Peptides against a protein of PDB entry 3T6J. Designs and how they scored, part 90

Target 1, 375 residues: chain A of PDB entry 3T6J
Amino acid sequence: PIVESYIGFIESYRDPFGSRGEFEGFVAVVNKAMSAKFERLVASAEQLLKELPWPPTFEKDKFLTPDFTSLDVLTFAGSGIPAGINIPNYDDLRQTEGFKNVSLGNVLAVAYATQREKLTFLEEDDKDLYILWKGPSFDVQVGLHELLGHGSGKLFVQDEKGAFNFDQETVINPETGEQIQSWYRSGETWDSKFSTIASSYEECRAESVGLYLCLHPQVLEIFGFEGADAEDVIYVNWLNMVRAGLLALEFYTPEAFNWRQAHMQARFVILRVLLEAGEGLVTITPTTGSDGRPDARVRLDRSKIRSVGKPALERFLRRLQVLKSTGDVAGGRALYEGYATVTDAPPECFLTLRDTVLLRKESRKLIVQPNTRLE
Target 2, 372 residues: chain A of PDB entry 3T6J as posed
Amino acid sequence: PIVESYIGFIESYRDPFGSRGEFEGFVAVVNKAMSAKFERLVASAEQLLKELPWPPTFEKDKFLTPDFTSLDVLTFAGSGIPAGINIPNYDDLRQTEGFKNVSLGNVLAVAYREKLTFLEEDDKDLYILWKGPSFDVQVGLHALLGHGSGKLFVQDEKGAFNFDQETVINPETGEQIQSWYRSGETWDSKFSTIASSYEECRAESVGLYLCLHPQVLEIFGFEGADAEDVIYVNWLNMVRAGLLALEFYTPEAFNWRQAHMQARFVILRVLLEAGEGLVTITPTTGSDGRPDARVRLDRSKIRSVGKPALERFLRRLQVLKSTGDVAGGRALYEGYATVTDAPPECFLTLRDTVLLRKESRKLIVQPNTRLE

## One batch from the design tools (peptide; aimed at target 1 G84)

Design b2_p28_5_s4 (made by RFdiffusion4, then SolubleMPNN; from b2_p28_5, 9 letters changed)
Fold by OpenDDE base, seed 3:
Structure b2_p28_5_s4 (fold): chain B 375 residues (1-375), chain A 28 residues (1-28)
Amino acid sequence: as target 1 above (375 residues)
Amino acid sequence: MGTYYFDPSDDVLTEEERKELEERLAKL
């Protein structure tokens, strides 16, 4: 078997400033069958990058073919086990040297263990579909998130010699219609500039890329889905995201006005974007559960994903990228914190919904390290 | 960067915490 491992101070999610890495490590075995799907995704990556909603001038100048591998984890040491990983975590290195992606396939399989009766916040009619397609939709989302999410976009930089990595005279900001007015100076990084929002913002961008590109038929074909199955995978992927946005409220601390988990904050932001799109795309309805306690239902109108959801996400995702590329911290913070704000304002009453989410909170799943052998 | 697609959760609420939340919701 092909064995992969890494170890070190890698992920900074536990650092409030997004700077200090947590020490973690894993040992995993390559899943060749699943890796083949990701290899096909990599083969299409250069083309799929062009489908992202920003000008080529905001994308990497040259496509660097990354590695993408599906891994079955044998051992993981850390505070949490991810479903996917993109490394290195430095944008400059990603742009100049490339990156590696991994999907932790057997970690994703843990998500499949959700019992129907414990599946919260979904309509009954969606539960079976959700259970059926949760796994496949996760594979798609992880692949897109890592490869084309974290693997996309350019930072505008002025180097120590005063040279720009973009043409100041010709590159136009698609949001303003003007020339580029801000960039990263020598020594400035994504994390240093965006600081407290950097991790969550980037996760939000990556998740948004996943949702946006999963609508592309070629993506679903790569994963082996066509026709009705492809549409179901799309639906469940989007449904999972809006549900996750509601679940995310667990990780908000009202008293401190902060988020405790970057990905969940990102998912809440996406939920807010899709709610703002209106037109009945997403509906959250407080209900009473069968137990007589507060509950809620999230509904996603499948028919409006492309007509309402996609355009909303497109605009949002473009804004995320433009603000990231230009190092516009003020604009980026205003945008992101605006959507990340949790209030009790109607109609959503998110603080009230948070109480419902907390009441319906499930016990943490136990991830058990597997055993394997050569036969 | 590592992404998580399974439902993350902390420990379940204590009965006291549950009651507090229910009371808060009942007052709205």
Scores: peptide ipSAE 0.303, ipTM 0.869, DockQ to the pose 0.181
OpenDDE base, seeds 1, 2, 4, 5: peptide ipSAE 0.272, 0.128, 0.128, 0.283; ipTM 0.856, 0.644, 0.653, 0.861; seeds 2, 4 fail the geometry check

Design b2_p28_6 (made by RFdiffusion4)
Pose (drawn by RFdiffusion4):
Structure b2_p28_6 (pose): chain A 372 residues (1-112, 116-375), chain P 28 residues (1-28)
Amino acid sequence: as target 2 above (372 residues)
Amino acid sequence: TEFHEKLTEFVETVLEGATSEYFDEVFH
């Protein structure tokens, strides 16, 4: 459509429980030139789902070209203006017919070297160069194969199923599936507090995982003297964001104040656990004399160590999502999402530095439409 | 009632404009 639109109580992020949605609405025009660069990603999107760490029976049944667009926003009502979105928020529809992927083009043009804190003098160079371009990749993957992948196991009214039980097996356990989403049950209704952050984490992780693929970069025009940097800046940005996320964590309530930031911290911790000197957090000192930190990500070890930690992570997340296993999900997540002062990082002590170097986000003013 | 109030606010935002916070985030 020339004009793209949507509205309702949709994103559930701000409900302390995680079920009730916050009202919003948007009207934006579809840009053509930048969309083809996406519709490409849609065309070849079918194969990639099978590259995911879980078998094809643990994935959605068919596939689709639901849609991927680039929208110049006219009116976005509500609290915030996301860079990209995958909707409608009803999973059943995501699997049965489809969903949509939205990359807002003109919001970007808004959001783009001393404020590059927690990086090194190198790095921030590659950051300034490849951040913008890589942003499209991460967003595309996050929206398309982030939430586009995965399958829910639901018990329909009768004792039957939405799938064939005897032929489905859990790779982690080896048994046959003993858990699932029953009638009326949904992602938020079960995982609740964690559902948003958990799902987002999965999406970003698949983001990096498939951001390691030559084809996607060929779609975005990255290869050779190019294919490097973008991937690096992407991962580096992920780990740095994992550091900045401490600001949005409330230690006194042992509570996270956001899904994305928390998820990002979780991915950071998983990478740190992979060890092998791939990632480091150094309690340095800024030129101003105050405290500071430098995030060190060895790029040569990306495929040899980091990737395994990813696909094992995604495999577990997805496995626990399909069977709807909350116990495992939480135990696997809230454990990774835990914030403590234990070394050789001391996140409780780092958080202060994160707050000192903290940033306050900008404001986006919007135009109106007068009737003549 | 609350939904109709929110629709009114949306119409006002179309006619008057508005200011919102930036999100670098991708929603689902």

Design b2_p28_6_s1 (made by RFdiffusion4, then SolubleMPNN; from b2_p28_6, 19 letters changed)
Fold by OpenDDE base, seed 4:
Structure b2_p28_6_s1 (fold): chain B 375 residues (1-375), chain A 28 residues (1-28)
Amino acid sequence: as target 1 above (375 residues)
Amino acid sequence: SELEENLKLLEEQILNGTTVELSTDVWG
C-alpha cells in the first residue's frame, strides 16, 4: 500500500488569532479508487477555476497542478480529525509553489452513517434522499472545497523590494470599480492580517466554492453523477449546507459573542446569505416534535437553487475573494461578522432556534482508529 | 442515555474489530 504521513504545527483553528499552529500528525493509506476521482477533478481544475465568480486578475497567475489523494487514516494525532485538508496553509505559498489536497476517506465514510430516526431538522420527504446522497454529495463538496476552494484565488502582494505581483494601473476592483488600494506587504499573511476571522472566513469561502461549482455539470460528471442523480446530489449538497448552518448554532456562545468552531461559523454565514436571498429559497420553521418539545425544519426549494441561490452565492463569494485578495481587513470583517452575527431578531429568531438546536443535539461522536493486518 | 448507548456500541465495535461510524462533518 501507498503510505502517507503528515506531521507538524499546521492548523490554526484553535488559535483565537488564527496564527499559531496546533500539533497534528497522521499516518494513512492511499485509497486508489477514490483518489482516481479526485485526479479527474484535478485534471479539470484549470478550467473550473475560470468558472469562479471573480476576475482572472484575482485568480492565480499560473495554474499549478496540485496533488489530490483520498486517504484512509490509520492513526491521527490531534484535537480533531478533519474530513479533508489543503496544505500548505500559507496562501502565498499556495499560489507560487503549489499545494496538496487530501480527503480523509474513512472519516467521511463515518460521517455518512446517519440513522434516519436521529436525523434532525429535515422534512420527512427529504430524509431518505438526504441519507442516500449525503455521502456522495459530501465527497463532491470536500473535493471542491479543498481543491478549488482553498486552492483558488490570488493574494495581491508587494514584496520586500517594492514590486507588486499585479498591475496597479490596470487591475480593477470589481466591487468598487477602482484601482487596487490595498494589498499584503512583505511579511503579512492571510492569517496575520485577518486574525480572528481568518480561519472561518477561509472555510466560508471554500464551502461557498463547493456549493457554487457543484452546480457545474462537469463537476458532477467527474464524480460519476448524471441526470436525476446529479440533480439529487446538488440538492442534497445544498440542503446539507443549509441544515449545517442551523446546526452551527450549537457552536455559538451568546455570552461571549463568539464561535467555537470555524467551519460551523462558516456554514451559518452561508445560511444567512441564502436566507437573505429570499424568494422562498430557504425556510426555517419552528415546529413541535413528537415528544412535545421544540423542534425545527429546514426546507430548501430545489427549483430555486440556480435561479435564486446561485446568484446570491456568486455575489457573496466574489466579495469574499476580493476582500481577501486585497487584504481589506476592515471590509472583510464588516462583511463576515455581519453575516456571522447571531441575534434573536425576527423572522428567524436565531437565538431561540439555538435553544432548539441544543435541545435536539446529538451525542458526541467518537472516531476510533482502524486496525490493519497483513493477510 | 444516548451517550451511553453510543459508548456501548463503540466498545462492541472495537471488540469485534468493526469500523466505528462516528465522525464530525468538518474539513478544511
Scores: peptide ipSAE 0.015, ipTM 0.402, DockQ to the pose 0.131; fails the geometry check
OpenDDE base, seeds 1, 2, 3, 5: peptide ipSAE 0.008, 0.000, 0.008, 0.006; ipTM 0.334, 0.315, 0.377, 0.353; seeds 1, 2, 3, 5 fail the geometry check

Design b2_p28_6_s2 (made by RFdiffusion4, then SolubleMPNN; from b2_p28_6, 21 letters changed)
Fold by OpenDDE base, seed 3:
Order: sequence, then structure tokens, then C-alpha cells
Structure b2_p28_6_s2 (fold): chain B 375 residues (1-375), chain A 28 residues (1-28)
Amino acid sequence: as target 1 above (375 residues)
Amino acid sequence: SELEELLKKLEEERRNGRVVELDESVWG
């Protein structure tokens, strides 16, 4: 078997400033069968990058073929096991040296183990479909998130010698129609510049890439889905995201106006974007549960994903990337914090919904570290 | 109860690193 491992200060999600990594490590075995799907995704990555909603000038100048592997984790030492990993976490290194992606396949299997009766905030008609396709849709999302999310985009940089990695005279900001007016100076990094929002912002970008690109038939084909199955996978992926945006409220602390989970904040932001799109795409309806206590239902109109959802996400995702590329912290913060703001304003009344989410809180899932042997 | 005993064992296994929480909100 092929063994993969790493150890060190890797993820900064526990650092409010997104700078200090948590010490973690894992040992895993390569799942060759699942890795083959990701290899096909890698083979298509250069082409798929062109489908992202920003000009090539905002994408990496040269595609560096990354490694992508599905792993069955034998042991993970850390505060929590992720579903996927993209390393290194430094954008400059990703641009110049490349990156590695991993999907923790057996961890995902645990995430999929949801009992129907415990599945919250979905319409009854969606529950069976959700259960059926949650796993496959998540595989798609993780693959896209890691490879084409974290693996995409360019930072505009002026080096210590004053040289730019972009043509100042010809590169146009697609949002403003003007020349590039801001960039990263020598010594400035994504994390140092965007600081408190850097991690969540990047996760939001990556998640958005996943949702956006999962609409592409080639992506679904790579994962083995066609026709009605492909559409169901898309639907469940988007449904999962909007549901996750609601669930995210658990990780918001109103008293401190603070988010405790970067990905959950990101998912809430995406929910807000899709709600803003309107036209009946996403509806959150407060209800009363069978126990007589508050409940809620999230509805996603499948027929509006491409017509309403995709354009909204496209615009948002482009803005995220442009602001990231140009190092526009003020603009980026205004955009992101705007969508990340949780109020009790109608019609959504998110603070009230948060109470409902907390009331319906599910226990965190656990993974038992497995053993393996060669027979 | 049997459940309490299982939970206790799980906690012990967690402390020794054999049981880890899944955080769907944490991706590398």
C-alpha cells in the first residue's frame, strides 16, 4: 500500500487571526480507486480553470499540475478531522511551487452516516434524495474545493525590486473596468493583509468554486454521473450548501459578533448570497416541529439553480477573486463582512433562526481510528 | 447504563487519540 503522512503546524482555523497553525498529523493509505477519479479531475484542471468567472489575467500564469489523492485515514492527530486538505496553505508557494490535494475518503463516509429521522431543516421530499446523494455530492464538492478552489487565482505582487507579476498597463479589473490599482507589496501575504477574514474568505471562495463548477457536465462525468443522476448530485450539493449555511449559525456568537468556524462562516455567506439572488431560489421557512417547538425548512428550487443561482454565485465569486488578487482589503472586508453579518432583520430573522438551529443541534460525529493489515 | 459505559470508553479513546471529532467545517 501507498502510505501518506504529514505532521506540523498546518491549519490556522483555530487562530482568530488566521496566522498560527495548529499542530496536527496523520497517517493514511491511498485509496487507488477513488484517487483515479481525482486524477481525472486533475487532468481536466487546466481546462476547468478557464471556466472560472475571472479573466485569465487573474488566474495563475502557468498551471502547475498538482497531486490529488484519496486517502483512507488510519490515524489523525488534531482537534478535528477535515474532509479534504490542500497544502501548502501559502498562496505564494501554491503559485510558484504547486500544491497537493487530498480527500479523506473514509472520513467522508462518517459524514454521510446520517439517520433520516435526525436530518434537520429539509423538506420530507428532499430527505431521501439528500441521503442518497450526500456522499457523492460531497466528493464532488471536496474535489473541486481543494483542487480548483484553493488551487485557483493569482495574487498581484510587486516584488522587492519593484517588478510586477502582471502588466500594469494592460490588465483590467473586470469589476471596475480600470487598471489595477492595488497589489501585494513585498512582504505582504494573503493572511497578513486580510488577517481576521483571510481564512473564512478563502474557504468561501473555494466553496463557491465548488458550487459553480459542479454545474459543468465534464465535472460530473469525471465522477461518473450523467443524466438525471448528475442533476440530482448538483441539486443535493447546492441543497447541502444552503442547509449548511443555516446550520452555520450555531458557530456564530452574537455577543461577540464573532464566528468560531471559518468554513461555517463561509457557508453562511454563500447562503446569504443565494438568498439575495431571490426569485424563489432559496427559501427558509420557520415551522413548528412535531414536538411543538420551533423548527425550520430550507427549500432550494432546483429549476432556478442555473438561471438564478449560477449568475449570482458567478458575480460574487468574481468579486471575491478580484478583491483577493488586488489585495483590496477594504473592499474585500466590506463585501465579506457584509454577507457575514448576522442580524434579526426580516424576512430571514437569522438570530431567531439561530435559536432554532441551537434547539435542533445535532451531536458532532466521531470517527474511530481504524486499523488495517496486509494479508 | 450501557450507553454511559460506551460514552466513557469513547471519551477515554478520545483522550488517547483513537477517537477524533469530525469537523465538516474544517478543510485543509
Scores: peptide ipSAE 0.061, ipTM 0.576, DockQ to the pose 0.261
OpenDDE base, seeds 1, 2, 4, 5: peptide ipSAE 0.020, 0.081, 0.054, 0.020; ipTM 0.476, 0.572, 0.579, 0.407; seeds 1, 2, 5 fail the geometry check

Design b2_p28_6_s3 (made by RFdiffusion4, then SolubleMPNN; from b2_p28_6, 20 letters changed)
Fold by OpenDDE base, seed 4:
Structure b2_p28_6_s3 (fold): chain B 375 residues (1-375), chain A 28 residues (1-28)
Amino acid sequence: as target 1 above (375 residues)
Amino acid sequence: SELEKNLEKFEEEIRNGRTVELDESVAG
């Protein structure tokens, strides 16, 4: 097996100053099969980027292929086990030696090992399918999210010399039909401009790219799914997202009107977009559990994913990208915060649903390191 | 280069997005 490892003071997330690394180390084995899928996805990225719902002028001029490897962790020492890692953290090393994006595949698999009897908010008919395809669908989603989500889109920039990285005369905003009226100036970044919504907004964009592109047959083929399996993977991926949007309510604090987790906020936003699409695509039904307490069920009509879901997501995703590209913070904030607002308004009554979600909260899973033997 | 900046952002976003506690990252 190909063994990868690192050890040292690497990640600075726990440092209030973002400077000092915490001790971390892992030993992992390359999942060759999954890595090969990611490599094929990377190889197809330039073509797949053209499938995204914005004009080529809003896409990167040149796609640079990052390395993406799936790892099965044998041992991990640290304060927590991430789902993914980008290494090295030093820019000089990244420039001279390169960098890798790493997915901790078996960590994700463990996280998704849900017992059927504990699986919340799904219809009984969906549970077995969900359990079967949750892992594979998540692999698809992660690959798309990272490579084609975060890896896509262009920021319009004016440099210090006043030069633009786009043709001001010819590039048209697809939402307004007008020329580009805003851009990033020298020293402005995505994070600096969009600030409090930047992370969750970007995660929402990346997740949306995943959902959108997973509908493409080529993507599913890359991951080794065809026919009925491909359709089931699509269904479960979308079902997982809408369920995640409901679960996200756990991470909303009503008293502070804030979200505590960027990805969960993003997933809630996507749920709101798909609910807004209507036509019976997504249904959340309050129920009563066997214990006599509140429960809920999420239903996704698989037959409406392409006809209703895709167009809704397309429009939303395009708007996200256009607002991002143009640095339109006001428009971006209005759009994103609008969908991220949690109220108790009918029919969804999200604040009431939040109480249900909290009541049905699952216990934290225990991650146990695997045992590896030569066979 | 603009490309390098975009890659750096991408790397940072991947790192930040995935270096979340497993419970939060895979809650859905």
Scores: peptide ipSAE 0.016, ipTM 0.458, DockQ to the pose 0.069
OpenDDE base, seeds 1, 2, 3, 5: peptide ipSAE 0.019, 0.009, 0.017, 0.014; ipTM 0.458, 0.419, 0.450, 0.418; seeds 1, 2, 3, 5 fail the geometry check

Design b2_p28_6_s4 (made by RFdiffusion4, then SolubleMPNN; from b2_p28_6, 19 letters changed)
Fold by OpenDDE base, seed 5:
Structure b2_p28_6_s4 (fold): chain B 375 residues (1-375), chain A 28 residues (1-28)
Amino acid sequence: as target 1 above (375 residues)
Amino acid sequence: DEEKRNLELFEKERREGRTVELDEEVAG
C-alpha cells in the first residue's frame, strides 16, 4: 500500500490566538478509489475558483495545482482527528508555494455510521435521506472545504519594500465601492491580525465555500452524482450543516462567552446566517421527545436552498473574503462575532436550545485502529 | 488569565459529560 505520514506542530485550533500549533501525527494508507474523485476535483479547481462570489482581484493571481489524496488513517496522535486537512496553514505560503489536501476517509466513515434511532434533531422524513447521503455529502463538502475553501482567496499585502500585490488604483472593494483601504503589512499574517477569531473565521469561510459550490452541477458530476441523487446530496449537505450548527452549541461555554471548537463555532455562524435569511429556509423547533423531555427539530426547505440560501450565503461569504483579503480585523470581528454570539433571545433561544443539545448529546465515539491486510 | 479560566471551564464541562473527550474536527 501507499503509506503517507504527517507529523509536527500544525493545527492551531487549540490556541486561542490561532498561532501555536498542536503537535499531531498520523500514519495513513492511500485510498485509491476515493482519491480518484478528488483528483477530478483538482482538475476542475481552477475553473471552480471562478465561481466563488468575489471579484477575480480577490482571488489568487496564479493557480497552483495542489495534491489531493484520500487517506485511511491507521493511527492518529492529537486532540482531534479531522476529516480533511489543507496544509500549510499559512495563507502567504498557500499563495506562493501551493498546498496539499487530504481527506481522512475512514474518519468520515465513522461519522457516517449513524443509527437512525439515535439521529437527533431531524424530522423523521429526513432521517432516511440523511443516513443514505451523509457519507457522500461529506465527501463533497470536505473536498470543497479543503480544496476550494482553504485553497481560495487572496490576501492584499504590502511587502517590506512597500510594493503591493494588488493595483491600488484599480482594485475596488465590492462591499464599499471604494478603493482598498487596508491590507496586510510586512510581518502581518492572517493569524496574527485576526488572532482569536482567525481559525474559526477561516473554517467558516471554508465551510461556506463547500455549501456554495456544492450547488454547482459540475461538482456533483465529479463525485458521480446526477439527477435526483445529486439533489439529495445537496440537500443532505445543507441539512447536515444546519444541524451541525445546532449541535455546535455543545461547544459553547456561556460562562466564558467563548467557543471551545473552531469548526463548531463556524457551523453555528453559518446556521445563524441561514436563519437570518428567513423565508422559511431554516426552522428550528423546540419539541418534546418521546421520553417527555426537551427535544428539537431542524427543518431545511429544499426548495429554498437556491432561491434563499444561496444568495444569503453568497453575500456572507463575499463579506468574509473581502474582510479577510483587506485585513479588516475590526470589520471581520464585528461580522463574525455578531453571528457567533449566543443568547437566549427569541425566537431561537439558543441558550435554551443548548440545554436541549446537551440533553440529547450522543455517546462518546471511539475510534479504534483498524486491521490492515494486503489483498 | 482568560485562557486558564476557559480551560478550567472546559475541564469542568468534560467531567460533567457536557463536552467530548475527543474533539471532532470535521474539516480543517
Scores: peptide ipSAE 0.020, ipTM 0.413, DockQ to the pose 0.145
OpenDDE base, seeds 1, 2, 3, 4: peptide ipSAE 0.013, 0.000, 0.016, 0.021; ipTM 0.416, 0.324, 0.377, 0.421; seeds 1, 3, 4 fail the geometry check

Design b2_p28_7 (made by RFdiffusion4)
Pose (drawn by RFdiffusion4):
Structure b2_p28_7 (pose): chain A 372 residues (1-112, 116-375), chain P 28 residues (1-28)
Amino acid sequence: as target 2 above (372 residues)
Amino acid sequence: AFGSAGDVYPNDEEARELAEKLEEEFEE
């Protein structure tokens, strides 16, 4: 459509329980030139789902070209203006017929070297160069194969299923599936507090995982002297964001104030656990003399160590999502999402530095439409 | 499940007031 639109109580992020949605609406025009560079990603999107760490039976039944667009925003009502979105928010529809992927083009043109804190003098160079371009990649993957992948196991009214039970097996356990989503049950209704952050974490992780693929970069025009940097800046940005996320964590209440930031911190912790000197957090000192930190990500160890930690992570997340296993999902997540002062990082002590170097986000003014 | 990609930036006062009015009309 020339004009793209949508509205309702949709994103559930701000409900302390995680079920009730916050009202919003938007009207934006579809840009053509930048969209083809996405519709391409849609065309070859079919194969990639099978590159995911879980078998094809643990994935959605068919596939689709649901849609991927680039929208110049006219009116976005509500609290915020996301860079990209995958909707409608009803999972059942996501599997049965389809969903949509939205990359807002003109919001980007808004959001783009001393404020590059927690990096090194190198790094921020590659950051300034490849942040913008890589942003499209991460978004495309986050939206398309982030939430586009995965399958829910639901018990229909009768004792039957939405799938064949005897032929489905859990790779982690080896048994046959003993858990699932029953009638009326949904992602938010079960995982609740964690559902948003957990699902986002999965999407971002698939983002990096497939951001390691030559084909996607060929779609975005990255290869050779190019294919490096963008991937690096992407991962580096992920680990840095994992550091900045401490600001949005409330230690007193032992509570996280956001899904994305928390998820990013979790991915950071998983990478730190992979160890092998791949990632480091150094309690440095800024030129101003105050405290500071430098995030060190060895790029040569990206495929040899980091990738395994990813596909093992995604495999577990997805496995627990399909069977709807809350116990495992939490125990696997809230454990990763835990914030403590234990070394050799001391996140409780780092958080202060993160707050000192903290940033306040900008404001996006919006135009109106007068009727003549 | 809802999926949001990238950072989310805040809207101005006019966008929030519009959202309130649209919400009222939507409930009616």

Design b2_p28_7_s1 (made by RFdiffusion4, then SolubleMPNN; from b2_p28_7, 12 letters changed)
Fold by OpenDDE base, seed 5:
Structure b2_p28_7_s1 (fold): chain B 375 residues (1-375), chain A 28 residues (1-28)
Amino acid sequence: as target 1 above (375 residues)
Amino acid sequence: AFGVAGEVYPTDEKSLELAKELEKRLLE
């Protein structure tokens, strides 16, 4: 077996400023079969980056081929175990030095163990599809999220010598139609400028990239899906995201107006974007469970993913990237915090839904270290 | 990073509040 490990101050999400890493480590074994899929994704990455909804001027000038490996974790020491990793987390380093991607395959597999009877907030008709395709959809989403999400986009920078990494005269902001008016100065980073929203904002961008690009047939082909299966994987991926946006409310603290988890905040934002798109794409309906207590159902209209969802996500994702690239903190914060705001305003009544989410909360899964043996 | 559950990498309320306070001070 091929063994991989890392240890150190790596993930920075527990720092509100996204600067300090949590000390963590793992030992894992390479899953060759799944790694092969990610290798194919890497091979297509340069082409797929061009499919992202921003001008090439807002994409990295040079494509640096990253490593992408699927790992089965033997041991993980930290506060929590992710399913996908893109390192380094510091975007300035990603821009110039490159990055590595890891999918923790057996962590994803743990997520598949959800029993149908315990699956919350889905329509009955969707539960079987969700159970069947949750795993494959996660593989797709993780791959896209890490490789093409975190691995995409350019930061406009003026270096210490005053030189720009973009042509000030020719590069146009696609949102304003004007020349670039803001950028990162020497010493400024993504995290330093966007501060407390940086991590969540970036996760939102990465998740959005996943949803957006999973619609591309080539992506599904890489993962071995075609025809109806591919469409089901797409559907479940989007369904999972909107469901996750609802589940995210668990991690919101109303009295402090705080989000306690960056990824879940990001997923809530995406939910808000897709709800805003309207046209029946996403519907959240409060219901009464079989136990007589509050419940809810999330509905995603499959037929409207491409016609309604994709355009909405495209516009949003482009805005995220443009604001990120230009270091427009004011604009970025206004946009992101706007979608991240949780109120009890109708029709969604998110604070009320939060109570429902908390009521239906599942017990935290215990992930334990496995043993290995020779066969 | 991608998490299958929201429990990964939580930020505590105290840290968040301190961060917000610091942000305010930095803007002054």
Scores: peptide ipSAE 0.424, ipTM 0.884, DockQ to the pose 0.072
OpenDDE base, seeds 1, 2, 3, 4: peptide ipSAE 0.255, 0.247, 0.355, 0.353; ipTM 0.802, 0.804, 0.859, 0.859

Design b2_p28_7_s2 (made by RFdiffusion4, then SolubleMPNN; from b2_p28_7, 13 letters changed)
Fold by OpenDDE base, seed 4:
Structure b2_p28_7_s2 (fold): chain B 375 residues (1-375), chain A 28 residues (1-28)
Amino acid sequence: as target 1 above (375 residues)
Amino acid sequence: MFGVAGDVYPTDENSLKLAEELLEKYLK
């Protein structure tokens, strides 16, 4: 077997300031079959990067072919087991030295083992489809999230010698129409500059890339989906995201105005973006469950994903990237925290919905990791 | 990093099965 491992202070999700890494490590075995799919995605990455909704000047100057491997985890030591990883976490290193992507395949398999009778917040007509395609859609989303999400975009930097990695005279901010007014100085990083919102913001960007690019036929083809299957995978991927945005309310603490999980905050933000798009794309309807207690249903109009959802996500994703590239913390914080704000304002009444989400909360999965011994 | 969160249910049996399958597939 091909064994991969890493160990060290890597992920900063548990740092309130997004700067200090948590000690973690894993030992895993390469899933060759799934890795082959991700390698095909890597082979298409350079072309797919051009499909992202920002100017080439905001993308990496040179494409560096990354590694992408699907891993079956033997042991993972840390506070949580991810479904995918992109390392290193320093954007400057990603754009100059390259990066590695991994999908934790058996973690995903555990994650999408869902019981229909316990599946919350979906229309009955969507449940079977959701269960059928949740796994495949996760594979697509994780692949795009890691490779083309975390693996995309450029930070504008002025080095210690005063040199810029972009042409100050010619590069235009697509949001303002003006020359670039801000950048990262020597010693500044994404995490150090964006601090408390850095992790969630970046996850939101990566998730948005996944949703956006999963609409591309080539992506679905790489994963082996065509025709109706491809459309179902797309639908379920988007449906899962909007549902996750509702579920995210579990991880919000109203008393502290605080989010306790970066990815779930990101998913809530995406939900807000798609709700803002309007036109019946996403609908959240409070209901009464069979037990007589509050419930809710999330509906995504499949026919409006491309016509309404994609343009909304495109604009939002571009803004995320531009603000990230330019190190515009004020603008980035205003944008992101605006969408991350949880109020009880109609029509959604998110604080009320949160009560419903908490009421319908299920127990966390227990992940048992294998062990070996010599006899 | 793509974090697994949201609608998760207890899957002890599934976890064990996956562990066993991993061992059988790669280590036996």
Scores: peptide ipSAE 0.054, ipTM 0.460, DockQ to the pose 0.094
OpenDDE base, seeds 1, 2, 3, 5: peptide ipSAE 0.043, 0.037, 0.047, 0.043; ipTM 0.687, 0.550, 0.436, 0.447; seed 3 fails the geometry check

